# Ledger of designs, part 237: peptides against a protein of PDB entry 6MBK

Target 1, 240 residues: chain A of PDB entry 6MBK
Amino acid sequence: GFEMVNFKEEGFGLRATRDIKAEELFLWVPRKLLMTVESAKNSVLGPLYSQDRILQAMGNIALAFHLLCERASPNSFWQPYIQTLPSEYDTPLYFEEDEVRYLQSTQAIHDVFSQYKNTARQYAYFYKVIQTHPHANKLPLKDSFTYEDYRWAVSSVMTRQNQIPTEDGSRVTLALIPLWDMCNHTNGLITTGYNLEDDRCECVALQDFRAGEQIYIFYGTRSNAEFVIHSGFFFDNNSH

## One batch from the design tools (peptide; made by RFdiffusion4, then SolubleMPNN)

Design b2_p28_7_s3 (from b2_p28_7, 9 letters changed)
Fold by OpenDDE base, seed 2:
Structure b2_p28_7_s3 (fold): chain B 240 residues (1-240), chain A 28 residues (1-28)
Amino acid sequence: as target 1 above (240 residues)
Amino acid sequence: MPLFPIERAVIPSEEERQLLNELLDEAE
């Protein structure tokens, strides 16, 4: 009912291949296809995860490293997904000097600098971990772990991380949702949820989409600053 | 069964940010 298409100016998105009616369940993604903290724990990253307090405490960072490890693995199940991810992002970590200067007159500048500082500190920490920790020896990152790699992974997770329930529904965890996260943003209501009975993410159509139209979802309520800082885009028609 | 709503690109909480800073401080 849909296909991935590279749209002008918007990058990759989903296009309807048939008419989709509002509220129609047109897209679902089983848990087994998700990149989650659990899948990170069950990957080559698992041993290090079990020994590192930051990885254990920060699901988003765990996902970032999971993403990097899988990217470096030619036979990774998630290679098709990873290949759809942008090589660079429009988030603050990629801002040029002129862009930073432009924001100096706004409160957003503090968030920008915070991201720079925090990401740098994280990288410095994990660089040492990767170089010295025994459980890092078999990681694909052992021989090459650059700031650019980390910046990319952090930005990928930042722009795509989602909260979903754990398999038993007892807690909330983080996940990247392949294919679904290709949907670009429009104003509206949340139309995606996790179905624990079927153990999958389910997305119903926000509105009628005719064949050939791009399928949009509502990411959630954000300020324009939050969209820029965390999602890497500015939404002109933001109702927030 | 009600679905657990999924918000795309969820923003980390302030508590999470503080926790990370504390952990980094401890590690340095």
Scores: peptide ipSAE 0.477, ipTM 0.914, DockQ to the pose 0.940
Fold by OpenDDE base, seed 4:
Formats: sequence, C-alpha cells, structure tokens
Structure b2_p28_7_s3 (fold): chain B 240 residues (1-240), chain A 28 residues (1-28)
Amino acid sequence: as target 1 above (240 residues)
Amino acid sequence: MPLFPIERAVIPSEEERQLLNELLDEAE
C-alpha cells in the first residue's frame, strides 16, 4: 500500500500506492526487524558492550555503534535499511560556518556548541577504547573509526531513535524502526504504537491519503528549536 | 490492551545528558 520515494524538497519519504483511510493500520514492523539495544548486545558489539560502562548506560550510543558495525558488515541483515539512511544530516554537527553564525543570534547556539563538544569527547573516548580494548579487535571499526563515522552514526540515531517496551514489557528501551522512519513529519497526533501482544510496531494513518500522496506522521510535540537541534529541520507551520 | 505510544526521534533527558558527562569525566 506504500512505496519509498525520493521527494524533491523533503528527500526520501513514503508514498501511498492506494487509497488509505484515516486510522487504517497500513504499516507494522515486528521486533525482529528493529535495530535495538538488545540486538546490539547480541551482535559483534556484544563483548565490548559487556565491558564498557558508557555503552551499557547510554542506549543511544549503543545504537550508534551498532549502526556503524552493521554498516561495515556486508552481510548485515540491516544493509537494505542502512542504505536508505542519509549520508549527511542537517543537524548542528554538520553545520557550516554561516549556519553557526546565523544561530549565534538565537537561543539555540548553546545547544549547538554543546553537541559539538559532547560528540567530540565521545569520539575521543571511544577511539581510545577501540584501539586498546581486547574485545574491539573483532569489530570492523578497528582500523577505520573516524570522527565522520561517529558523527554520522550519532546523527542517525539522534534523528531516528524511538522508545519501545522490552519484550516482557518491564522497561523501556531504544530502537530504530526501519521503513516506518521514512515517514516525514506533519502536525497531528501520535498514530504509532507498540503492540506487545503481537510484538510489533503499528502505525495507523493520521488522515486519509489518496493514491500518489505522501504519507506523513506526527513525530511529537516539539519547538522549532528542538526540531532544528534534534531532527535537522525547521517546521514553519508548527502548531506547538 | 493499549499500545505503547511511539514518539519518533525522542530527545534525551537532562538526566541522561548529565550521566554521560559524568561517565566521560571519570574516563578522562
């Protein structure tokens, strides 16, 4: 009922191939297809994860490294998904000097500099870990781990990370949701949820979509500043 | 049973940011 399309202004998104009615369940993604902290633990990253306090404490960073490891693995199950991800982002870590200068006149500048500093510190830490830790030897990142790699992974996770329940529903974990996260943002209500009974993410249509129309979802309530800092876009018609 | 709502691109909490800074400080 939908297809991935490269739209001129918005980049990749989902387009309806048939008429979809409001509240219709048109898209679902089983847990086994998600990139999660748990799948990171069960991957080649697992041994290092079990020995590094930051990876254990910070699920988003665990996902970033999981993403990098899978990207570097030709036979990764998630290669088709990873290939759909942007090579660069419009988040602050990719800002040019002119963009930074523009933001200097705004209240967002503090957050921009914070991202630069924090990401640099993280990279420095993990560069050392990858070079010295015994369990890093098996990682495809061992001989090639650049700041650009880390910047990309962090930005990918920052713009796409989602909270979902664990399998037993006892706690919340982080996940990247393939295919679904191709949907671009519009004003509305949250129409995606996790179904623990069927162990899958479920998305219902926010509104009627005719065949040929782009399918939008509501990411969540955010300020324009938050959209710029964390999602890499400015939403002019933000109802927030 | 109600679905667990999913917000795309969830923003890390201040507590998470502070925790990361503390961990990095300890490692340096």
Scores: peptide ipSAE 0.471, ipTM 0.910, DockQ to the pose 0.930
Fold by OpenDDE base, seed 3:
Structure b2_p28_7_s3 (fold): chain B 240 residues (1-240), chain A 28 residues (1-28)
Amino acid sequence: as target 1 above (240 residues)
Amino acid sequence: MPLFPIERAVIPSEEERQLLNELLDEAE
């Protein structure tokens, strides 16, 4: 009922191939297709994960390394998904000097510099870990771990991370949701949820979409500053 | 009324940000 299309200005998104009615369940993604903290633990990253405090404490960083390991693995199940991800982002980590100067007069500048500093510190830490830790030897990124790699992975997770329940529903974990996260943002209400009975993410249509129209979802309430800093775009019609 | 609503690109909490900073401080 939909296809991936490169739209002007918005980049890649989903387009309806048939008429979709409001509240119709048009897209679902089973847990087995998600990139999660659990799948990271069960991957080649598992041994290192079990020995590193930061990976254990920070699910988003675990996902970032999961992305890097899978990207470096030619036979990765998630190669088709990874290939759909942008090679660069419009988040502050990719800002040029002039863009940073422009923000100096705003309250957002503190968050920008914080993001720069924090990401750099993370990279320095994990560079050392990858070079010295015994369990890092089997990682496909052992001999190729650059700041650009890490910046990309962190930005990918930052712009796409989602909270979902664990398989038993007892806790909340983080996940990247392939295919679904191709949907671009519009004002509205949350129309995606996790169905534990069927163990899948389910998305119902926010409105009627005619064949040929782009399918939008509501990401959630954000300020314009938050959209820029965390999602890499400015939403002109933002109601917040 | 979706079960377990999913918000795309969730923003880390202040607590998570502070925790990460503390962990990095301890490692340096």
Scores: peptide ipSAE 0.459, ipTM 0.908, DockQ to the pose 0.852
Fold by OpenDDE base, seed 1:
Structure b2_p28_7_s3 (fold): chain B 240 residues (1-240), chain A 28 residues (1-28)
Amino acid sequence: as target 1 above (240 residues)
Amino acid sequence: MPLFPIERAVIPSEEERQLLNELLDEAE
């Protein structure tokens, strides 16, 4: 009912191959296909995860390292997904000097600097961990862990991380949702949810989409500043 | 209506930010 397409201005997105009606369940993604904190724990990253307080406490960072490890693994199950991810992002971590200067008169500048500073601190910390920790020797990134790598992974997670329930529904965890996260944003209501009974993410159409039209979803309530800082884009028709 | 709504690109809470800072401070 849909296909991946590279749209002008927006990059990759989903295009309907048939008419889709509003509220129609057109896309679902089972848990087993998701990149989650749990899948990170069950990967080559597991031993290090079990010994590092920050990885344990910060699910988003765990996902970032999980993403890096899988990217470096030619036979990774998630290679098809990873290959769809941008090589660079429009998030503050990628801002050039001119872009920073453009925002200097806004409150966003403080968030930009904060994000950069924090990410740099994280990288410095984990660089040391990877160089010294015994369990880091098994990681495919042992001998190649640059700030650019980390910046990319953090930005990927920042722009795509989602909260989903654990399998038993007792807690909330973080996940990257392949295929679904290809949908670009439009104003509306949340139309994606997790179905614990079937253990999958389910997305219903926000509106009618005709064959050939791009399929949009509503990411959630954001200010324009939040879109820029956390999602790497500006939404002109944002109602927030 | 979905059982558990999924918000795309969820923003970390202030508490999470503070926790990370504390952990980094302890490690540095």
Scores: peptide ipSAE 0.447, ipTM 0.903, DockQ to the pose 0.885

Design b2_p28_7_s4 (from b2_p28_7, 11 letters changed)
Fold by OpenDDE base, seed 2:
Structure b2_p28_7_s4 (fold): chain B 240 residues (1-240), chain A 28 residues (1-28)
Amino acid sequence: as target 1 above (240 residues)
Amino acid sequence: MPLFPIERAVIPSEEERKLLEELLEEAE
């Protein structure tokens, strides 16, 4: 009922191949296809994860490293997904000097610099960990862990991380949701949820979509600043 | 059974941000 399409201005998105009615369940993604903190723990990153306090405490960072490890693995199950991810992002970590200067007159500048500083600190920390920790020896990024790599991974997770329940429903964890996260944002209501019975993400159509139309979802309530800082885009028609 | 709502590109909480800073400080 849909296909991935590269749109001129918005990049990759989903386009309907048939008419989709509002509230129709048109897309679902089983847990086994998700990149989660759990899948990170069960990957080559697992041994290091079990020994690093930051990885354990920060699911988003765990996902970032999981993403890097899988990207560096030619036979990774998630290669098709990873290849759909942008090579660069419009988040603050990629801002040029002119863009930073533009924001100097706004409160957002503090968040921009915070991201720079924090990401740099994280990189420095994990660079040392990767170089010195025994459990890092088998990581595919052992000899190739640059700031650019980390910036990309962090930005990928930042712009795509989702909260989902654990398999037993007892806790909330973070996940990247392949295919689904190709949907671009529009105003509306949240139409995606996790079905624990079927153990999958389920997305119903926000509205009627005709064949050939791009399928949009509502990411959630955001301020314009939050969209810029965390999602890498500015939404002019933001209702918030 | 109601679905667990999924918000795409969820923003980390202030608590999470603070925790990370503390962890980094402890590690440095």
Scores: peptide ipSAE 0.480, ipTM 0.914, DockQ to the pose 0.936
Fold by OpenDDE base, seed 1:
Structure b2_p28_7_s4 (fold): chain B 240 residues (1-240), chain A 28 residues (1-28)
Amino acid sequence: as target 1 above (240 residues)
Amino acid sequence: MPLFPIERAVIPSEEERKLLEELLEEAE
């Protein structure tokens, strides 16, 4: 009922191949297809994860490293998904000097500098870990872990991370949701949820979409500043 | 069964940010 399309200004998105009615369940993604903290633990990253307190405490960072490891693995199950991800992002970590100067007069500048500083600190920490930790030798990124790699992974997770329940529903964890996260944002209500009974993400149509139209979802309530800082885009029709 | 709502590109909490800073400070 939909296809991936590269739109001129919005980049990749989903386009309806048939008429989709509002509230129709048109897209679902089983847990086994998700990139999660659990899948990170079960990957080549597992041994290092088990011995690094930051990876254990910060699910988003675990996902970032998981993403890097899988990207470096030609036979990764998630290669088709990874190939759909942008090579660069419009988030603060990729801002040019002119963009930073432009934001100097705004309240966003503090958050921009904070992201730079924090990401640099994280990279420095993990660079040392990768160089010295015994289990790091098993990682495909052992000899090729650059800041550019890290900021890409962090930005990928930042712009795409989602909260989902664990398998037993006892707690919340983080996940990247392939295919679904190709949907671009529009104003509306949350129409995606996790179905624990069927163990899958389910997305119902926010509105009627005719064949040939781009399928949009509502990411959540955010300020324009939050969209820029965390999602890498400005939403002109933001009602927040 | 009610669905657990999914918010796309969820923003880390202040507590999560502080935790990371503390962890980094301890490691540095």
Scores: peptide ipSAE 0.446, ipTM 0.906, DockQ to the pose 0.934
Fold by OpenDDE base, seed 3:
Structure b2_p28_7_s4 (fold): chain B 240 residues (1-240), chain A 28 residues (1-28)
Amino acid sequence: as target 1 above (240 residues)
Amino acid sequence: MPLFPIERAVIPSEEERKLLEELLEEAE
């Protein structure tokens, strides 16, 4: 038992509603609830996907557009999930000039500028595609596709994208995992995996959590720079 | 040990980064 709660300083997270023991399977998310490259292909984005080389080659960009299309669809199955996502992020794409200047003395500055440049270039490319491609006419983005929209979608995927096996287990693909990705980060070990037999993501408790405590997971090994650049936060207790 | 371990917010590989840059260059 858990519930979504807005925690001070950390934003949304999961709180235990009962005592949860270490290694207890407390959360699972079936494939049908995930936003995946496959679900993108099967959505209104499908026709454009089949005709655009970048969408086909870059699963993360496909997810970004999938997220935008579903956000613009009032009856989308994923509306409850999308509404839990931040409206803005602390990733480099949202940095002010002064924040960028503070990083000039670090090697991270190169990655920051790269994100700026590439995201802008992607937007310019897809703006043209949406305006001119016949298969873009059915997209809810046809008349409203701003840089702010794209920046948000890219940042959402950047901070939440996961690798999972395809349904047949033959290869790896990308997915957003609703509810589970609300867990905030703590130091520890990976406790989430994909169960192909039951076709679901499974998360076991990293430690004992008492009723009322926030449930944390370990995102993975990252440097502090990587946390800032790709996850939008600095982790003080980072053991990397 | 979970099957197919999942890392939240996985960082793109260098190969993926380079591929994206190449695709953008070709499109411009």
Scores: peptide ipSAE 0.469, ipTM 0.910, DockQ to the pose 0.848
Fold by OpenDDE base, seed 4:
Structure b2_p28_7_s4 (fold): chain B 240 residues (1-240), chain A 28 residues (1-28)
Amino acid sequence: as target 1 above (240 residues)
Amino acid sequence: MPLFPIERAVIPSEEERKLLEELLEEAE
């Protein structure tokens, strides 16, 4: 029903291979395919996770490290997904001097500087942890944990993290959703949800899509500033 | 049973941001 395509203007996205009707369930992703805080705990990162307060408290950071560990693991189950991720992002952490200067004329500059500062502090902290903690010795990133690595992982999670219920539905956790997160953004309504009964993410079509058309989803209500800061793009036709 | 709605690229809450800052300050 769909295929991954590299579009010239928008990068990778999903293209319909047949006509898809509005509200049709065209895409679902079982929990077992997701990268979650729980899968991080069950990975090579698990022992360190159990000993580090920040990893335990900050699910997004746990996902970032999970992503780095799996990327560095040739036999990782998620290698096919990780290979689809951008090598660089349009988030503030990748801004050049001219881009920062441009934003200085906007209200977004404070958030940009905050991202720089906070990410640097996180890296400094975890660099020390990776170098000194006993449970970090077996991590594939032990001898190659750079700021560029961390910047990439943080940006990957920032632009793709989703809230889903835990398996028992008692709490909310964070997840990266492979394949689904290839969908680019358009104005509309949320058409993706988690089905606890079947334990999977389910996406229904926002509108009719003809064969050959790109399949879009609505990411959520955001300001243009929030799109730039957290998603790395500006949406001109944002009606929210 | 209704589906749990999924918003892509959810933005961290202010509480989460503050928590991280506190944790970093404690660790530094």
Scores: peptide ipSAE 0.463, ipTM 0.909, DockQ to the pose 0.939

Design b2_p28_8_s1 (from b2_p28_8, 14 letters changed)
Fold by OpenDDE base, seed 5:
Structure b2_p28_8_s1 (fold): chain B 240 residues (1-240), chain A 28 residues (1-28)
Amino acid sequence: as target 1 above (240 residues)
Amino acid sequence: SSEDEEADELIEANRANPAIARKIPVLK
């Protein structure tokens, strides 16, 4: 039904290999394929997670460390997914001095500076944890944990994290959704949901796609400020 | 401990400005 393609301007995306009709369920991702807080707990990170206050309190940071651990693991199930992730992001954490100066004229500057400060402080905290905590000794990132690594992981999670139900549907958790998040964004309606009965994320086509066309989805509406903070993008016409 | 205090500060800082996750609706 679709294939991963590296598009020249948009990077990786999904291309239809057959005609897909509007509202057709063309993509589903079972829970077992998701990177979740639960999969982080069940990974090599689990022992540290059980002892670290921040990892327990901040699911996004747990996902970031999960992503780093899996990236550092050659035999990780998620290697094919991780290899499709950008090596760098346009998020404020990657802004150059001139971009930050430009933001000084905007209301977003306070949040950007806060994000920088918080991320740096988190890194410093976890650097010490990784160096000193007994349960960090088995982490594949122990000998290679740089700010660049942390910035990348945090930015990856920031741009791609989803709130999904737990298996029993009683609570929510955080997840990265491989394959699905390879779809580039367009304006429209949300066509993705979580099927608890089948325990999978399901995506139906926003419109008809012909064989050979790129498949776009709508990830939701964000304010310009939120896009700047989370994605580094300004949209001229927030028609949404 | 000093580490616990630092952790608490970082957690509170994050609560003040949390990263927004996309909400995937539950299908009915």
Scores: peptide ipSAE 0.529, ipTM 0.916, DockQ to the pose 0.837
Fold by OpenDDE base, seed 4:
Structure b2_p28_8_s1 (fold): chain B 240 residues (1-240), chain A 28 residues (1-28)
Amino acid sequence: as target 1 above (240 residues)
Amino acid sequence: SSEDEEADELIEANRANPAIARKIPVLK
């Protein structure tokens, strides 16, 4: 019902290959296809995860390292997904001096600086861990772990992370949702949910789409300040 | 250990300004 397309201005997105009706379940992603904290624990990162306090406490960082490990793994199941991810982001971690100067006029500046500082400190911490920890020796990033790598992974997770239920529905966990997160954003209602019975993320169409049209979804409401901090974007029509 | 103390500090710093994740609702 859809195909991946690289749109000139919007980058990668999904295009309808047939007419899709509003509220039609057009996309679903089973848990086994998600990059989750659980899949991180079950990966080559698992031994380190089990011994590192930050990885255990910060699921987003666990996902970031999972993403880096899988990117460095040529046979990773998620290679097709990872190849669709931007190489750079508009997040504050990528802001140039002029962009930071612009933000100085906003209330977000302190949070931007905090994020930058914290990310740098995290990198410094994990650089030492990767160099010294016995369970880091098997990581494919052992000899290739730069700040740029870390910044990319953290930004990838920051812009794409989702809270989903655990398999038993008793808790929440963090996940990247391949294919689904390729949909570009529009204003509207959230049309994505997690089906615990079928153990999959489900997306229904926000509106009718004709064959050949780009499929847009609504990821959720954020304030402009939150978008700047976590996504690097402003939305004029965001009344949230 | 010094590493544990650093980890705790970084965890606490993150708690002060956590990254926001999209909440995918559970279908009922």
Scores: peptide ipSAE 0.525, ipTM 0.916, DockQ to the pose 0.864
Fold by OpenDDE base, seed 3:
Structure b2_p28_8_s1 (fold): chain B 240 residues (1-240), chain A 28 residues (1-28)
Amino acid sequence: as target 1 above (240 residues)
Amino acid sequence: SSEDEEADELIEANRANPAIARKIPVLK
């Protein structure tokens, strides 16, 4: 029903291979295919997770480390997904001096500086943890953990993380949703939901798409400041 | 420990400016 394509202006996205009707369930992703805090706990990261306060308290950081561990694992189930992720991002963590200067005129500047500072401090913290903690010895990233690695992982999670229900629906957890997050964003209504009965993320078409057309979805409304902070974009430029 | 204190500071800093995740609604 769709294929991944590198579009000229928007980068990677999904293209319809057949006609898709509005409200048609064209894409679903079972929980087992998601990268979640739970899958992080169940991975090689699990022992460290169980003993590190930050990993336990900050699910987004747990996902970031999960992503790094899986990227460093040649046999990872998620290698195909990880290889589709950008190598760099337009998030504030990648901003050049001129971009930061531009932000100084915006309400986002303080949050951007805070984010940068916090990310740097987190890296310094985890660098020490990875070097000294017994459970870090088995991590595939132990001998290769740079700020660039951390920045990439944090930015990947920042731009792509979703709150989904736990299996029993009693709580929420964080997840990356492979394949689904390849859809570029457009204005509209949220057409993605989590089906607890079938334990999958489901996406219905926002509109009719013809074969050969790019499939767009609506990820939700954010303020310009939130988009800048979390995606490096302004509201009028919602490319994902 | 100094590490615990640092962790707590980082956690609190994150609480002040949490990363915003997309909320996927539960289908009913």
Scores: peptide ipSAE 0.528, ipTM 0.916, DockQ to the pose 0.883
Fold by OpenDDE base, seed 1:
Structure b2_p28_8_s1 (fold): chain B 240 residues (1-240), chain A 28 residues (1-28)
Amino acid sequence: as target 1 above (240 residues)
Amino acid sequence: SSEDEEADELIEANRANPAIARKIPVLK
């Protein structure tokens, strides 16, 4: 019902290959295809995860390291997904001096500097861990772990992370949702949910899409400030 | 250890300004 397309202005997106009706379940992603904190724990990162306090406390960083490990693994199941991710982002971690100066006139500047500082400190911490920790020896990151790598992974997770239920529904965890997160965003209603019975993320069409049209989804309401901090985007029509 | 103290500081900094995740609702 859809295909991956590299749109010149928007990057990768989904295009309908047939007519899709509003509220039609056109896309679902089983848990086994998700990159989750649990899949990170079950990967080569698992031994380090079990001993590092930050990885245990900060699921987003666990996902970032999981993403880096899988990217460095030629036979990773997630290689097709990882190859669709941007190489760079418009997040504050990538802001140039002129962009930062522009933000100095806004209330977001404090949060931008805080994010930058925290990310740099995290990198410095994990650089030492990777060099010294016994369980880091098997990680593909041992010989090559740059700030640029870390910034990319953190930004990838920041822009794409989702809170989903655990398998038993008793708790929440963090996940990257391949294929689904290729949909570019539009204003509307949330049309994505998690089906615990079938253990999958489900997306229904926000509106009618004709064959050949790009499929857009609504990922949630954010303030302009939140969009800048987490996604680097400004939306003129945000009524908030 | 100095590493544990650094970890605690980084965890606390994250608690003060947590990354926002999209909340995927559970279907009923």
Scores: peptide ipSAE 0.523, ipTM 0.914, DockQ to the pose 0.852

